# Ledger of designs, part 114: peptides against a protein of PDB entry 6B4J

Target 1, 315 residues: chain A of PDB entry 6B4J
Amino acid sequence: DITMQWYQQLQDASMQCVLTFEGLTNSKDSQAKKIKMDLQKAATIPVSQISTIAGSKLKEIFDKIHSLLSGKPVQSGGRSVSVTLNPQGLDFVQYKLAEKFVKQGEEEVASHHEAAFPIAVVASGIWELHPRVGDLILAHLHKKCPYSVPFYPTFKEGMALEDYQRMLGYQVKDSKVEQQDNFLKRMSGMIRLYAAIIQLRWPYGNRQEIHPHGLNHGWRWLAQILNMEPLSDVTATLLFDFLEVCGNALMKQYQVQFWKMLILIKEDYFPRIEAITSSGQMGSFIRLKQFLEKCLQHKDIPVPKGFLTSSFWRS

## One batch from the design tools (peptide; made by RFdiffusion4, then SolubleMPNN)

Design b1_p19_6_s4 (from b1_p19_6, 10 letters changed)
Fold by OpenDDE base, seed 3:
Structure b1_p19_6_s4 (fold): chain B 315 residues (1-315), chain A 19 residues (1-19)
Amino acid sequence: as target 1 above (315 residues)
Amino acid sequence: KEFFEETFKFIEEAEEKEK
């Protein structure tokens, strides 16, 4: 399976990255520990500061992240921090930065769907300039949300139930599995972030270049989802999330082809979702139904709430 | 255009396998 090979390659690259900076992370030296903490803060704090407030602030955050990744010193926690402080500093920062972007999907976007767009445009812009960060974003995303690949992890003989649950993306603490609503909320956030990344370009970059992970990957994602048997609750939830965020962009890009896809979803795939939907899972099902019906009726996919406008960039 | 056709072909092929 090509999709699974891609998944595994990204996971392997991520693991190799971790091994590369192991000397920094496992060092008992006080100076190395200090550098590690400073680099970690420098990589993650700017991402946490991303907001929908002003385009100018977003640009400052972007410039800071890019400067850090470019080996320039940045101010963090009142100190000058640079990836050059340690030979493994760049690898560590790239990994932690990518991890933080995905975490913002998991946490911030999960709670505030509109936050997907400012986070995604920064992530996309950084990805354009730093491809390795993009690969690591995918690796982190895929590990936390296998549905973003997409694939459905399978239970293997001899596997512990908790490990299987974790593979599915559930958090398991003290032998208690995460509640389904919280699980879906986190998965939704990550899918929404992904759907935003694939459609957004950093406006201050070289927009003549091809998006490093553009809408074609969104199209691929949809195709792969439609080629898989639906999962109860999960498929209806994430398909809605994806289409709500990037459906308008896909419509503009693929036009008639997009509508053919949407009809296929409604007429062929949606009944399959219905067949596996229990009475207790009708919420996600109905939401997807209403979305599809509305879009087909109006022959339009609305621009998602929170989409960044020209006015945002002038602020 | 080619990407779309390939993608739809993939969908069609998958649907045929599920039948």
Scores: peptide ipSAE 0.018, ipTM 0.567, DockQ to the pose 0.160
Fold by OpenDDE base, seed 4:
Structure b1_p19_6_s4 (fold): chain B 315 residues (1-315), chain A 19 residues (1-19)
Amino acid sequence: as target 1 above (315 residues)
Amino acid sequence: KEFFEETFKFIEEAEEKEK
């Protein structure tokens, strides 16, 4: 399976990255610890500052992240910080930055869906300039949300239930599994972030270059989902999230092919979702139904709420 | 069936071009 091979390659690359900077992370030296903390802050704080407020502020954040990844000194916490302070500094920063982007999907986007767009446009722009960060974003995303690949992890003989639950993306703390609503909320945030990344380009970059992980991957994702048996509650939720965020972009790009796919979803795939939907899961099902019906009736997919306009970039 | 096959072929071709 090519998809699973791709998944595994990204996970292996991520693991190798961790091993590469292990010396920095495990150092008992006071100076190394200080450098680690400074680099971690320099990588993660700018991402946490991303907001829907102003395009100018977003540009400043992007420039700071790019400067850091380029080996230039940046100001963080009142200190000058550079990845050149340690031989493992760049690998560490790339890993932590990618992790933080996915975490913003899991937390911020999960709670505020509109936040997907400013986070995604920065992530896309950084990915264009720093492909390794993009690979690490995918690795973190795939590990936390296997549905972003997509695949459904399988229970293996002898596996502990908790380990299987973690593979499915659930948080398990003190032998207590996460509530389904919280799980779906986190998965939704990550899928929405991904759906935003694949359609957005940093406006101040070289737009003539091909998107490093563009809408073709959105088309791939949909095709793979449709070829899988639906998972109760999960498929209806994430399919809606994905289509709400990137459906308009897919419609514009693929036109007639997109509408053929949407009809296929409504007529062939949706009944399969219905067949596995319990009375307690009707919320996600109804939401997807209403979305599909509205889109087919109007022959249009609306621009998602929070989509970045020209006015945003002039602010 | 045809739609899926064409879609997957397109995806495979796109993935090969990105390598």
Scores: peptide ipSAE 0.018, ipTM 0.616, DockQ to the pose 0.475
Fold by OpenDDE base, seed 1:
Structure b1_p19_6_s4 (fold): chain B 315 residues (1-315), chain A 19 residues (1-19)
Amino acid sequence: as target 1 above (315 residues)
Amino acid sequence: KEFFEETFKFIEEAEEKEK
């Protein structure tokens, strides 16, 4: 399976990255620990500062991240920090930066859906300039949300239940599995972030270049989902999240083909979702139904709330 | 079936054009 091969390749690259900076992360030396912490803060704090407030502030954040990845010194926590402070510094920063982008999907976007767009446009722009960061974003995303690949992890003989739950994307702490609503909220945030990344380009970059991970991957994702058996609650939730965020962009790009896909979802795939939906899961099902019906009736998918406008970039 | 086949063909063609 080409999809699973791609998944495994990205996971292998991520694991290899971890091995490359193991010396930095496992060091007991006081100076190495200080460097590690400074680099971690320099990589992650700018991402946490991303907001919908002003385009100028977003540009400053982008420039700071790009400078750090380019080997230039940046100010972080009142200190000058550079990836050149340690031979493994660049690999570590790339990994932690990518991890933080996915974490913002998992946490910030999960709670505030509109936050997907400013985070995604920075991630896309950084990915364009630093392809390895993009691959690591995918690796982190796929590991936390296998539905972003998409694939459904299977239980293997001899596997612990907790390990299987973790593979499915659940958090398990002290032998307690995460509640379904919290799980779906986190998965939704990550899918929404992904759906935003594939459609957005950094406006101050070379827009003539091909998007490093563009809308064709969104089309692939939809096709793959539709070829899979639906999962209870999960499929209805994530399909809605995906279409709400990138449906307008897909409609504009693929036009008639997109509408054929949407009709297929409503007429052929939706009954399959209904068949596996319990009375307690009707919320996600109804939400998807209403969205599909509205879009087909109006022959339009609305621009998602929080989409970045020209006025945002002039602020 | 036919729609899926067309969709997959389109995806494959799109992926080939991006290479």
Scores: peptide ipSAE 0.018, ipTM 0.619, DockQ to the pose 0.630
Fold by OpenDDE base, seed 2:
Order: C-alpha cells, then structure tokens, then sequence
Structure b1_p19_6_s4 (fold): chain B 315 residues (1-315), chain A 19 residues (1-19)
C-alpha cells in the first residue's frame, strides 16, 4: 500500500531525526542543557504566540521562526539563541517546531476552530522554505491522528489494548482511556489544521512555486476516506471538519469533479455512515448531513469562518 | 463501483498532471 509506505517513511524520518539530536537531549552538561532549553523555547514560543489579531504580528512571528531555522540568532527569553550553538541544534529545532505546530492543532484549534488559519499559513510558509519541517509536521500529525493519512490502525496479536488505543490516537493515562468527545475534539483540531495548511500560501513568499503540500493532497485524502469503511462517529466528524475548512478551496480548484465527489458522498457513502451511527452519535451525523444538503442545494460551499482576508494582512 | 473507479482514475490523473 503506497499510503502506508509513505506513512512509514515519514515515521522513520522522524525517528531518525530524534536519534540525530539524542546527544543534545541526553547531555548532562549544564551548557548543553541550557542550549537545549533555549532552543526549545525559541522553536515553540513563537508558534504559541500565533493569533488572529493582526497580519503584521503574524509576519513578525514567521520572520522569527524563519530566522531561527536559517541559522540566524533570535531573541528568546531575553537571550540570543541560534541553532549554531550546537551541531544538533537545527535538527532539534525543526523537530520541536513541527511538533508544536501539530500540538497547536490538537489543543488550540480543537478549542478554537478559527485558529487553524493563522497557524496553518505560518506552517505552510515555513514548509515552503524548510521542507524538512513539513515532513516532520506530517510525521507528528500522522502519529497523533492516523485519520489524517488516512488509515485505521489494526489490532495486532499480542498487542496491549492500551497500545492499540494509543495507535488509534486516544490518550491513555493511568490505564484510563480518553473520553470519546475529547478524542474527537483533538482529532478535529488536527484535521482542521491540516485542511487549512493544504490550501494556504504564505503571502510574502514566492507564489509562483508549487505548494509543497497542496490541495491535491486534500483530494487524495477524500478519495482514501471514501474507499475506507466508515468508523462510528469518527468518519462523520472528520469528514465534516475537513469539508468545512477546505471544501470551498476544493470546489474552486476541481469544480465539476468536486461536485461529483460531493454527490457520491451524499448518495453512496452517507448511507454507510448512517448504518453505523448510533442514537448517541447523531450529532456528528446530522451536522454532516445538514452541511452536505446545504452545499448541494445552494451549489456552493461557504468560505470557512476565520479565513484570512486581505484586510487581515493589512492590519 | 463504477463511479468510484471513475473518480479514482480522475484523482490519479489529476495527481499525475500536478507532477
């Protein structure tokens, strides 16, 4: 399976990255520990500062991240920090930065859906300039949300139930599995972030270049989802999240083909979702139903709430 | 089945054109 090969390649690259900077992470030297902490803060704090407030602030954050990745010194916590402070510094920063972007999907976007767009446009712009960060974003995303690939992890003989639950994306703490609502909320945030990344370009970059991970991957994702058996509650939730965020962009890009896909979802795939939907899961099902019906009736998919406008970039 | 196959062929063709 080509999809599984791609998944595994990204995971292997991520693991190799971790091994590469293990010397920095495991060092007992006080200076190395300080450098590690400074680099970690420099990589993650700017991402946490991303907001919907002003385009100018977003540009400053982007420039800071790009400067750090380019080997330039940046100010972090009142200190001058550079990836050149340690031979493993760049690999470490790329990994932690990618991890933080996905974590913002998991946490911030999960709670505030509109936050997907400013985070995604920065991530997309950084990915364009630093492809390795993009690969690591995918690796982190795929590991936390296998539905972003998409694939459904299978239970293997001899596997602990908790490990299987973790593979499915659930958090398991003290032998207690995460509640379904919290799980779906986190998965939704990550899918929404992904759906935003694939459609957004950093406006101050070279727009003549091909998007490093563009809408074609969105089309692929939909095709793969439709070729899979639906999962109870999960499929309805994430399909809605994906279409709400990037459906307008897909419609504009693929036009008639997109509408054929949407009709297929409504007429063929939706009954399959219905067949596995329990009475307690009708909320996600109804949301998807209403969305599809509205879009088909109006022959339009609305621009998602929080989409970055020209006025945002002038602020 | 036929519609899915046509849709997938179209996706594959679209992916090949973007390469």
Amino acid sequence: as target 1 above (315 residues)
Amino acid sequence: KEFFEETFKFIEEAEEKEK
Scores: peptide ipSAE 0.018, ipTM 0.617, DockQ to the pose 0.616; fails the geometry check

Design b1_p19_7_s1 (from b1_p19_7, 9 letters changed)
Fold by OpenDDE base, seed 1:
Structure b1_p19_7_s1 (fold): chain B 315 residues (1-315), chain A 19 residues (1-19)
Amino acid sequence: as target 1 above (315 residues)
Amino acid sequence: LSSEVQDPPLPPPPLIIPP
């Protein structure tokens, strides 16, 4: 399976990255520990500062992240910090930055769907300049949300139930699995972030270049989902989240072919979702139904709430 | 020159494995 090969290659690259900076992470030296903490803060704090407030502030954050990844010193916590402080510093920063972008999907976007757009445009712009950060974003995303690939992890004989639950993307703490609503909320945030990344480009970059992970991956994602058996509650939730965020962009890009796909979703795939939907899961099902019916009736998909306008970039 | 974005092929209909 080509999709599973791609998944595994990204996971292998992520694991290799972790091994490369193991000396920095496992060091008992006080100076190495200080460098690690300074680098971790320099990589993650700017991402946490991303907001919908002003385009100028978003540019400052982008420039700071790019400067750090370019080996330039940046100010973090009142200190000058550079990836050159340790030979493993760049690999560590790339990994922690990518992890933090995915974590913002999991936490911030999950609670505030509009936050997907400013986070995604920074992530996309950094990915254009630093492809390895993009691969690590995918690796982190795929590990936390296998539905972003998409694939469904299978239970293997002899596997612990908790390990299978973690593979499915559930948090398991003190032998207690995460509640379904919290799980779906986190998965929704990550899918919404992904759907925003594939359509957004940094406006101050070289726009002549091809998007490193563009809307063609959105088409691939939809195609793969439609070729899979639906999962109860999960498929209806994530298909809605994806189409709400990137459906307008896919419609503009693929025109008639997009509408053929949307008809296929409504006529062939939606009944399969209905057949596996229990009475307790009707919320996600009804939401997807109403969205599809509205889009087909109006022959339009609305621009998502929080989409970055030209006025945002002038602020 | 309208770069006709070649319509991506529709996903093959789910292989209806005949029953």
Scores: peptide ipSAE 0.028, ipTM 0.626, DockQ to the pose 0.129
Fold by OpenDDE base, seed 5:
Structure b1_p19_7_s1 (fold): chain B 315 residues (1-315), chain A 19 residues (1-19)
Amino acid sequence: as target 1 above (315 residues)
Amino acid sequence: LSSEVQDPPLPPPPLIIPP
């Protein structure tokens, strides 16, 4: 189908990117290793410094990332670093930057849901200026969280169970699969980050341009999820995470059509989720139920906690 | 958010607008 073709195209582009910088990554030369490490730090440290504290600090981080991607020298680890230090430097930095954004969804947003917004606004703004970084963000996101596509990986005959578990997004280390709670926490973080990216624009960019991956992809994601059979615990969890983060934005954008979709979720899709929900999984189901009932009763979806206000950008 | 309201097709049946 078209969704799986898009998934595969992004994975292929990501693999080609890895092949392009293989010379840098596999070099035994001491100088090449130093350059690689410097570029990796320059790409990833600024992303790890993203916080909810001040808009001015967020702008500094953005400007540093953009400068690096633009071939300008940046200070990292007390040294001047540029992608021009190696012919493969730009591709490597784009890949590692995109990987780091998704990793912040997986780790930081998973633990602190409000962190989605400052990370997402930087990612969105970088994507506007550097489309290849956006494609690589999607490729990394889709690989770690197939539910972000969305699709459910299927077990194939002759596949190892561990490989299937990894395809589903589980971490498998030393033949031990990740616990379900940790898995869902990581998936939630990535979905929340994605839901934030599709609605946020960098306030210092050209906001008249179309969002490179905007709310239309949020509508597509919901449409695809609702056209799939629900997965036990996963669907209820991620549907809540998505709607909590971007439901207000979707409501404002699509108005009556969004409310029709929300009614459809309550009337037609909820019974299907309930039918596959065990007594031990009722927490995710009840949370989604209460959210939808509240939204339909009040005819409003609240602005998510941590949403960036004008006061944040003045700080 | 665009000031213009978009009216995309509703799910289901499968009305997936590909990216």
Scores: peptide ipSAE 0.027, ipTM 0.621, DockQ to the pose 0.129
Fold by OpenDDE base, seed 4:
Structure b1_p19_7_s1 (fold): chain B 315 residues (1-315), chain A 19 residues (1-19)
Amino acid sequence: as target 1 above (315 residues)
Amino acid sequence: LSSEVQDPPLPPPPLIIPP
């Protein structure tokens, strides 16, 4: 399976990245520990500062991240920090930055859906300039949300139940599995972030270049989902999240072909979701139903709430 | 110049290609 090969390749690259900076992470040296912490803060704090407030502030954050990845010194915690402070510094920063973007999906976007857009436009712009960060974003995303690939992890003989639950994307702490609502909330946040990344370009980059992971991957994702059996609650939730965030962009890009796809979803795939939906899961089902019906009736998919306008970039 | 939006790659089989 080509999709599973791609998944595995990204996971292998991520694992190799971890091995490359192991010397930095496992060092007992006080200076190495200080460098590690400074680099980790320099990579992650700017991402946590991303907000919907002003385009100028978002540009400052982007420029800071790009400067750090480019080997330039940046100010962090009142200190000058550079990836050149350690030979493994760049690999470590790329990994931690990618991890943090995905973490903003599962935490911030999960709670505040509109936050997807400013996070995604920075992630997309950084990915354009630093492809390895993009691959690591995918690796982290795929590991936390296999539905972003998409695939459904299978239980294997001899596998611990907790390990299987983790493969499905559940958090398991102290032998307690995450509640379904919290799981779906995190998965929703990550899918929404992904759906935003694939449609957004950094406005100050070279727009003549092809998007490194553009809307064609959105079409691929939909196609793959529709070729899979629906999962109870999960499919209805994530299909809605994806279409709400990137449906307008897909409609504009693919026009008639997109509407054919949407009709296929409503007429052929949605009944399969209905057939597996229990009375306790009707919320996600009804939300998807109403969305599809509204879009087909109006022959339009609304621009998602929080989409970045020209006025945002002038602020 | 209407950039001919290349038809999106059809979903891999067995997606029912919408007629």
Scores: peptide ipSAE 0.027, ipTM 0.631, DockQ to the pose 0.141
Fold by OpenDDE base, seed 3:
Structure b1_p19_7_s1 (fold): chain B 315 residues (1-315), chain A 19 residues (1-19)
Amino acid sequence: as target 1 above (315 residues)
Amino acid sequence: LSSEVQDPPLPPPPLIIPP
């Protein structure tokens, strides 16, 4: 399976990255610990500062992240920080930056769906300049949300239930599994972030280059989802989230083929979702139904709320 | 790694062939 091979290659690359900076991570030296913490803050704080407020502020954040990844000194926590402070500094920063982007999907986008767009445009622009950060974003995303690949982890003989739950993307703490609503919120945030990344280009980059992970991956994702059996509540939730965020872009890109896909979703796939939907899960089902019906009726998918306009970039 | 995923064939419905 090519999809599973791709998944495994990204996970292997991520694991190799962790091994590469293990010396920095495991150092007991006080100076190495200080450098590690400074680099971690320099990588992650700018991402947490991403907001929907002003395009100028978003540019400053982008420039700071890019400067850090380029080996330039940046100000973080009142100190000058550079990846050159340690030979493993760049690998560590790339990993932590990628991890933080996915974490913003999991936390910020989960709570505020509009936040997907400013986070995604920065992530896309950084990925264009720093491909390794993009591969690490995918690795982190796939690990936390296997539905972003997509694949459904299988229970193996001898596997602990908690480990299987973690593979499915659930948080398990003190032998307590995460509530389904919180799980779905986190998965939704990550899928929405992904759906935003694949359609957005940094407006100040070299637009002549091909998107490093563009809308073709969105089509692939849909195709793969539709070739899989639906999961109760999960499929209806994430399919809606994906289509709400990138459906307009897919419609513009693939036109008639997109509408054929949407009809297939409504006529063939949606009944399969209905068949596995319990009375307690009708919310996600109804939301997807209403979305599909509205889009097909109007022959349009609305531009998602929070989509970055020209006025945002002039602010 | 991400570049090695071939563009999904735009399969005509109903058979969406995954790449």
Scores: peptide ipSAE 0.025, ipTM 0.602, DockQ to the pose 0.115

